# Peptides against a protein of PDB entry 3B8E, part 132

Target 1, 230 residues: chain A of PDB entry 3B8E
Amino acid sequence: PFLIFIIANIPLPLGTVTILCIDLGTDMVPAISLAYEQAESDIMKRQPRNPKTDKLVNEQLISMAYGQIGMIQALGGFFTYFVILAENGFLPIHLLGLRVNWDDRWINDVEDSYGQQWTYEQRKIVEFTCHTPFFVTIVVVQWADLVICKTRRNSVFQQGMKNKILIFGLFEETALAAFLSYCPGMGVALRMYPLKPTWWFCAFPYSLLIFVYDEVRKLIIRRRPGGWVE

## One batch from the design tools (peptide; made by RFdiffusion4, then SolubleMPNN)

Design b1_p20_7_s2 (from b1_p20_7, 10 letters changed)
Fold by OpenDDE base, seed 1:
Structure b1_p20_7_s2 (fold): chain B 230 residues (1-230), chain A 20 residues (1-20)
Amino acid sequence: as target 1 above (230 residues)
Amino acid sequence: KREELEKKKKELEKLLEELK
C-alpha cells in the first residue's frame, strides 16, 4: 500500500497507525502461521528427503503465496479506497499526482472531478474516512483467504492448527477493526473515523473475486503443473 | 451528482464541527 502511495502520489489510503495495526495484528498472525507451518513441515520432514532443497522450495512457495495474498489484500483495500473517493467526487484518474496539493494546508480550493472545491480540512476528513474501510477490507479479505486455505490440498490436520491460529487472528483483527471503527474518540486519536455498516459489504465482491481468482489459479495449476502461476 | 456531492460535503463539515 505504501509503495503505491509513493509511486502514484495519491492521497494516503492508510494512516500510519492503521499500518502499525496491520503490521502488529494482521501481519503477525500470518508470520506466526508461517513459523508454525515451518515447524510442522520440519516435524513431517523427519524422513530424510534432501532437507536443504525441499526446505528452500517450500520457503520459496510460502513466500510467493504470502506475497501474492498480500498484494491481493492491498488491491482490495485500494479498491475500497477508490470507491469511497469516487463517491466523494474524486475519480481515480484525478487522484494521480494529487498528493502534493492534497496535503498542502495552504491550498483550500482543490477541485474534485466535478469542479467542486475542497478545503484542506474537508479533504483530510475524506482521507481519514478511507482508513477504516481500508483496514476492514483487509480483514474481510483475510476471511476469504481462510476459505481459500481450507480448499488447498493440505491435510485437514495441518489445516487444523493453522486454522485455529488463523481463526483466532481473524477474530482478533475483526474485534480490533470493530473497536477502531466504532469506539468514540478513535477518529481524533487514530484518524479512523466511524464506518457505516454498509461499507463492510463493499469488501465482499472483492472477496468473491479473490475466491474466483484462486479457484481459477488452482485450476490452471492442476492443468499445467509447473507453470508460471505457481 | 453535484448536488449529492455538495450534500456529502456538508455532512463532512458537520462531522468536522462535531469532532472539534
Scores: peptide ipSAE 0.066, ipTM 0.682, DockQ to the pose 0.310
Fold by OpenDDE base, seed 5:
Structure b1_p20_7_s2 (fold): chain B 230 residues (1-230), chain A 20 residues (1-20)
Amino acid sequence: as target 1 above (230 residues)
Amino acid sequence: KREELEKKKKELEKLLEELK
């Protein structure tokens, strides 16, 4: 998200505090859940044929898979961001390079894609209105990530949802998202304005995409053990 | 679309006043 923000010079899609909430609140529980579940899964019990090369390759492949999932998460967040801004009169093309004028408090006549002028204060409200949906989108996409991370080889349908830590993580992320989205004062404290419940559903296609992607990946791994797709 | 955007601006202004 931050890289696209710098490259495209668009209004800030996600605040620093929300990023910290993701890193501390949503990523830690999944990591713990994974640590417990990997201990149960024979993934670690397969002695590497070559302890030096096979371990490094596996770590790199895992890192690439997480990188790809993270990219899909970011895309989901940006999609939601662009939809909200478009609904407020700012088409994606118009946002390119707009940051300089957008962030200038002395410019009170920034035009949207339809020629409507926006004051600095109005623009910042719209920007902050995007923060909550972006965060919620990431959380909803992380639901799929948590579920798929349960195993690297087996389908979710084969292992089921028996891990209490995983379930707890899902509830924690959802509760955090609901708290940040709907608790009074979050707009002032965290610059996260209330979200319409309908926006939660905007992330579901991306969650499904991650789920399908990982199931296909796992299917390939099962058919071709030791492939580069691991 | 412009009328809708103007309504949204007014709503945003109200929200701003509530946040100040």
Scores: peptide ipSAE 0.039, ipTM 0.650, DockQ to the pose 0.291
Fold by OpenDDE base, seed 2:
Structure b1_p20_7_s2 (fold): chain B 230 residues (1-230), chain A 20 residues (1-20)
Amino acid sequence: as target 1 above (230 residues)
Amino acid sequence: KREELEKKKKELEKLLEELK
């Protein structure tokens, strides 16, 4: 998120403190749970032909899965960010390069994509309105990603939710998301304004798409083992 | 659409007042 902010020069979609909360609070436990589930589901079924090489391959697979999850989460967050800003009159193309004027307190006539003028205060409200939904979107996407990535080849329906650590992680991240979204003072402390319940559902179509995509991918892998999709 | 955006601005301003 921060890199895209610098490169595209767009309004900041997520605060640095919130990013740290994600990395430390929401990503760590799920990552551990995912590593555990993957070890149980994929490694235990393959007799290690060579324990050293197979361990390295598995570590690479876990690392790649984690990296992919992080990218998908970021994409989901940015999707929500662009939806919110578009609903408030700022189309994605218009946001490019807008940060300089966006952050200038003395410019109170920043135009949106429809010619509406926005004061500095109004712009900051919209910016901070994006932070909480961005965070919640990451959590909701994590639900899907963790569930689907627990196995490489097996369907979620076949493997089930056997990993107690994964289940616990899902509840923990959800509780954290609820706390950060609705606890008094979080708007001031973390620049995350209270989230309307409707925004929890904004990520659901995206999570569903990822879920469907991964199930299709797994189906293809099962039908064509050793294909490029693996 | 401009009227809708003006309504949203007013809602955001109210939200800001509630958060102050």
Scores: peptide ipSAE 0.059, ipTM 0.696, DockQ to the pose 0.352
Fold by OpenDDE base, seed 4:
Structure b1_p20_7_s2 (fold): chain B 230 residues (1-230), chain A 20 residues (1-20)
Amino acid sequence: as target 1 above (230 residues)
Amino acid sequence: KREELEKKKKELEKLLEELK
């Protein structure tokens, strides 16, 4: 998210606190999932044909899959960001290169895509209204990762422990999202304004996309002899 | 759309006043 902010020179989609909450909260669940998938791969590979190459290939495939899921998550967050800004008169194309003028306190006549002028204070309110929905979008998209992890495993017993850890992680992230979104004073203290309930639904298409992506990936793996499912 | 944006701008101004 931060890289796209720098490259596109758009208004900051996520505050520093929100980024820290994502890095500390949302990245923990994938990391735990990866650690458990590696452990499960090591347990299931009682006789790898070539332990070194098969382990390396599996680690690379897992890393690539989670990297791709992470990109879809980021796209979900940015989608929410662009929707909010578009609803406030700033189309995505107009946001490109706008950061310099957006962050300038002395420019009080920044025009939106419809020629409406925005004061610095008004722009910052709109910016801060994006922070919470972006974070919530990431959390909701991670719920899809939980479902994906549930559907991957053939072993019910090994699924149970990982599911509890994943559920706990997602619960913590969701509780944090709710706290940051609805606790009084968070708008002033953390620059995260209260979230309208409708914005929770903005993430669902991306959650579905991740689910479909993972099912397609699993299907491809199943069709290859010696895949992770065999 | 302009009228809707003006309404939203007024709503944001109210929110700003409530946050002060």
Scores: peptide ipSAE 0.064, ipTM 0.684, DockQ to the pose 0.331

Design b1_p20_8_s1 (from b1_p20_8, 10 letters changed)
Fold by OpenDDE base, seed 2:
Structure b1_p20_8_s1 (fold): chain B 230 residues (1-230), chain A 20 residues (1-20)
Amino acid sequence: as target 1 above (230 residues)
Amino acid sequence: ELVEKRLKEKREKEKEELEK
């Protein structure tokens, strides 16, 4: 998020403190929970051909999987960010290069995509309005990502939710998201304004898309073992 | 509407803080 903020010169979609809360509070517990996930039966049945090369390949695959999860989470957050800003009159194309004027408190006539003028105070309210749903979207996407990543080939419906630690992690993330979204003072402390309950559902279509995509991918892998989709 | 509501809430809070 911060890199895109610098490169695209868009309004900051997520505060630095909130990013730290994600990294420390929402990413660590799920990562620990995945360490206790029961290995897929098909993975365990493969004897390593070469312990050195197969370890390196597995480490690369794990690293790529974690990197991909983080990318998907960021994309989900940005989706919600752009939706909220678009609903408030700022289309994504208009946000490109707008940062300089957006962050200037002396400019009180920044135009949106429809020619409406926004004061600095109004702009900051909209910006901080985006922080909370961005965070919540990441958490909701993490639900999907964590559930799908426990298996490479088997459907989530076949493997089930056997890991109690994973289930606990999902509840903890949800509780943290609710706390940060609704606790008094978070607007000042974390630049996170209270979230309307309806915004929790903004990420659900995206999470559903990830589930469908992953189930289709796994179905293809089961039908064509060793294909390029694996 | 959301922005206007939050601006109003902020101004009310600032007023309450000035009255203390």
Scores: peptide ipSAE 0.039, ipTM 0.649, DockQ to the pose 0.068
Fold by OpenDDE base, seed 3:
Structure b1_p20_8_s1 (fold): chain B 230 residues (1-230), chain A 20 residues (1-20)
Amino acid sequence: as target 1 above (230 residues)
Amino acid sequence: ELVEKRLKEKREKEKEELEK
């Protein structure tokens, strides 16, 4: 998100503090939970792999899969960002290159896509209005990510939700998202305005997309063992 | 409308802080 902010010169979609909250609050516990995940029932049945040849290919494929999931996650966040800004008069195309004028406190007549003039204060309010939904979108997408990362080959329906630490991680990140979204003073302290409950559902299509993508991937791996999808 | 509402809420809070 921050890289796109710099490259595209758009208004900041996600605050730096919020990024830190994701890294420290929502990613840490899930990462620990995955470390304690029980081995798949079929892992112990696999023949020893050649560590020199098979490991590198597998690491690349895993990295690509996580990279793709991360891209879908980012797209979900940006979708929410663009929807909110569009609802407030700023179409996505108009946001490109707007950052310089957007962040200038002395310019109080920045025009939106409909010719409406926005003061600096108004612009910052709409910017900060985007931060919370973006964050929540990331959390909701992470639910799917955590669930799919539980297994490499087996379907989530086959492995089940037996890892209590994973369940705790899902609860923790959800509780953090709720806290940051609804706690009084977060608008001032973290530049995160309170979220309408309806915005929680905006991320669900992306979570479902990730889930379906991974289940299809796993299905392909099961049908074609040793393929390029592993 | 949302921005105007948030502006109003912000100004009300700033006023309350100044009165304390």
Scores: peptide ipSAE 0.084, ipTM 0.695, DockQ to the pose 0.062
Fold by OpenDDE base, seed 4:
Structure b1_p20_8_s1 (fold): chain B 230 residues (1-230), chain A 20 residues (1-20)
Amino acid sequence: as target 1 above (230 residues)
Amino acid sequence: ELVEKRLKEKREKEKEELEK
């Protein structure tokens, strides 16, 4: 998010507080849940052929897969951000380079894509309106990420949802997202304005994309054992 | 519309705080 913010000079898509809430609230419980996940029987029973090279290859492949998933997560967040801003009159192309004028408190006539003028206060309201949906989008996409991370080779349908801690993590993340989105005072305290229920659905295509991507990846791994996709 | 609604709500809260 910050890289695109800096490179494209767009309004801040995700606040620092929301980032902290992701790091402390949504990443910790999933990480713990995965640590308690029962090992996939085909992974843990298989001795590495070469402990040094196979471990390095596996770490690189895992890093690549998670890097790609992370990119899809970021794209999901930005999609939600651009949808909200477009609904408020700011098309994605118009946001490019707008940061300087957007953050200037003395400019109260920033034009949107339709020629409507926005005061600084109005701009900050719409900016902070994006923070909560971006956060929620990340949480919803992380549901798919958590589910797919449960297994390396087996499909979610084959392995099932047996880890109660993982399920608890999903509920905890959802509860945190709901709390931050709808608790009174969060708009003032955390600059997280209440979320329209419709914005929760903006993440679903990306969650589905991650799920399909992982299932296809796992299918390839199953069909081509020892391939570079593992 | 959402921004206008939130601006109105903010102004109403600020007014209530000034009247206390």
Scores: peptide ipSAE 0.079, ipTM 0.682, DockQ to the pose 0.064
Fold by OpenDDE base, seed 1:
Structure b1_p20_8_s1 (fold): chain B 230 residues (1-230), chain A 20 residues (1-20)
Amino acid sequence: as target 1 above (230 residues)
Amino acid sequence: ELVEKRLKEKREKEKEELEK
């Protein structure tokens, strides 16, 4: 998300607090769950015929799959960001290169795609309006990851422990998302404004995309055992 | 409407802080 912000020179899609909440609350629990899955997989794996190569291949495959899912999650967040800005008069094409003028406190007449002028305060409000929905989109998309993990042919025990940690993490991040979204004063304290209920639905297409992606991946693995997509 | 509402709420809070 931050890389796209720099490259596209768009208004900031995620606040620093939101980034910290994602990093500490959302990414850390999956990372811990992955570490436990690796530890449990190491315990349950009978000595692989070649422990170094088979472990490295599995770690690389898991890392690639996780990286790809993470990219889909980020795309979901950006979609929500673009929807909210478009609803407020800023079309995606108009946002390209706009950051310099957007962040300038002295420019109070930034025009949207329809010629409406926006003050600095108004622009910052709409920017901060995107932060919470972006975070919530990630949380909702992560629910799909949980279901995907349940459908993996991993051992029932590995799935069980991973599911407990993931479920706990999803509850924690969802509770955090709800708290940050709806607790009074969060708009001033953390620059996180409350969500319209309709914005929760922006995540659903991307949750579906993750399901399709996982099914396609599973199909490829079934057709090409030992492929790079494992 | 949402932006204007939030702007109003922000200004009201800023006024309350100045009155304290």
Scores: peptide ipSAE 0.138, ipTM 0.719, DockQ to the pose 0.056

Design b1_p20_8_s2 (from b1_p20_8, 13 letters changed)
Fold by OpenDDE base, seed 5:
Structure b1_p20_8_s2 (fold): chain B 230 residues (1-230), chain A 20 residues (1-20)
Amino acid sequence: as target 1 above (230 residues)
Amino acid sequence: EEIKKRLEKRREEEKKLKEE
């Protein structure tokens, strides 16, 4: 999000505070919960890792986490961002290069795609209104990310959802996201303005996409071991 | 369409303020 903000020169889609809330708030408990996940049923049939040649974290894991899944998350967030701005009169094409004027406090007549003028304060309100739904989109997508991380090879349906700590983590991150989104004063304190409940559902297609994508990946690994997808 | 209606309303309000 931040890289696209710089390159495309668009209004900031995700604030620093929201990033911190993700990294320190919503991700910790879920990540810890994975340490308590049951071993895959076939783990003892796998060859032991050679500590001299095999890395714990390989390029395939990095590619999956940051390249594939991360791109789907980013697409979900940006979709939400563009929809909100479009509903407020800023079409995606109009946002390109707009940041300079958008962030200028002395310009109070920035025009939207329909010729409506926006004050600095109004622009910042709509910008911060984008941050919360973007954050929530990430949290909803993280549900799928956490679930798919339960296994490397087996389907989630084979592994099941028996990890109570993981389930607790899902509720915790959701509760925290709801708290940050709807608690009075968060708009002033954290610049996280409340969002319509409908915005939670905007992320569901992307969450489903991640889940389906990973299940298909795992299916391919099971049917064709030794592929680049492993 | 809602944005257009809001814009039209603002233009009408601005026009009234200029006539006062």
Scores: peptide ipSAE 0.019, ipTM 0.464, DockQ to the pose 0.205
Fold by OpenDDE base, seed 4:
Structure b1_p20_8_s2 (fold): chain B 230 residues (1-230), chain A 20 residues (1-20)
Amino acid sequence: as target 1 above (230 residues)
Amino acid sequence: EEIKKRLEKRREEEKKLKEE
């Protein structure tokens, strides 16, 4: 999101505080929970990794994590961002290059897509109104990310949801997201304004997309071992 | 179109409040 913020010069989609809440709050417990995941049923039947040729982190893993899943995750966040701004009169095309004027506190007549003028204070309110839903969108997408990370090759349906710590992690990150979104004073303390409950559902299509995409990928791997998608 | 209508309505309400 920060790269797009710089390149497209759009209003800040995700605040620094919100990023910290993701990195330190919502991601840690789920990530730790994966250490307690049961091994895939076929792990002992797999050939051992060749330390000379096989890297722990390979180009395929990087492509999957950052290029594919990470891209879908980012698209989910930006979708929510653009929807909120559009509902407030700022169409996506109008946001391009708007950052300079948007962040200038001395400009109080920034026009939206419909010719409505916005004061600096009004613009900052709508910007900060985007941060919380963006954050929640990331958390909802992370549910799918966490679930798909349970296995490399086997379907989640084959592996099952037996890891109680992982389940706890899902609840913890959700509870934290709800706390940060709805606790009184968070708007002042963290610039995270309360969101309508409907915004939680905005991310669901992307979460589902990630899940389906990964299951299809895993299915292909199982049917065609040694493919480029592995 | 729905967004446009809502914005127009808000502008009308704001005008009325300024005239009061």
Scores: peptide ipSAE 0.018, ipTM 0.485, DockQ to the pose 0.294
Fold by OpenDDE base, seed 2:
Structure b1_p20_8_s2 (fold): chain B 230 residues (1-230), chain A 20 residues (1-20)
Amino acid sequence: as target 1 above (230 residues)
Amino acid sequence: EEIKKRLEKRREEEKKLKEE
């Protein structure tokens, strides 16, 4: 998000404080919960790994999978950002290069895509209105990410949801996201303005996409052991 | 389209205020 902000010169899609809340608040507890996941049922059916060759291939494939998932997460956040700004009169093309004028406190006549003039205060309200939905989008996508990370090869349907600590982690993550989104004073403290409940659903297609992608990946691994998809 | 309609309405209101 920060790189796109710099390269495209768009208004800030996600605040630094919200990034810290993701990294320390919503990612850490769920990640720890994975340490308590039950072993995959197929461990005893796997051939002994060659520690020299299989490690390198698996690390590359895992890195690619995580990189792709991270890209889908970012795309989900940016989608929500662009939708909110478009609903407020700023089309995506108009946002390119707008940052300089957007962040200038002395410019109070920044025009949107429809010729409406926006004061600095109005622009910052819209910007901070984007931070919360972007954050929530990441959390909703992280639900799928956490669930798919339970197993490397088995389907979630095969492994099941037996890890109570993981379920608690999902609940805690969601509760924290709701708290940060709706608690009074978060707009001032964290630059996170209250989120309309409908924005929670904007992330669901991306969450589903990650889930389907990983299930298909795992299905291919099960059908073609030793393929490029492991 | 809704934003456009709101802008048009505001412009009409501003014109009325200038004519009073």
Scores: peptide ipSAE 0.017, ipTM 0.466, DockQ to the pose 0.175
Fold by OpenDDE base, seed 3:
Structure b1_p20_8_s2 (fold): chain B 230 residues (1-230), chain A 20 residues (1-20)
Amino acid sequence: as target 1 above (230 residues)
Amino acid sequence: EEIKKRLEKRREEEKKLKEE
């Protein structure tokens, strides 16, 4: 999100403080919970890894984590961002290159896609209105991401949801997201303005997409062992 | 379309206020 903010010169989609809340708050407990996941039922049928030739982190894992799943997560956040700005009069095409004028406190007549002029204060209100929904979108997508990370080959339905620490992590990240979104003063302290409850549902299609995508991937791995997907 | 309607309504309200 921050790279796109710089490259495309768009208004800031996700605040620095919000990023820190994701990295240190909502991601940490879920990530730790994966260390307590039960082994896959077929793990004992696999040959031991050769520590000299087989890397723990390979190009395929990096591609899945940062290239595929990470891109779907980012798309979910940006979708929410563009919808909010469009509802406030800023179409996606109009946002390109707008950052310079958007962030200039001395320009109080920035025009939207419909010719409405926006003061600096009004622009910052709508920008900060985007931060919370973007954050919540990431958290909702992380539910699916965490669940799919339980296994490499077996379906989640085969593995089950027996890891109590993982379940706790899902509740913790959701509770933290709700707290940051609705606690009084968060708009001033964290630049996270209150979220309409309806915005929680905007991320659900992306969570479902990630889940279905990974289940299909795992199904392919089970049917065609040793393929490029593994 | 909803944004356009809101903008048009505001412009009409501003015109009425200038004519009074």
Scores: peptide ipSAE 0.018, ipTM 0.467, DockQ to the pose 0.195

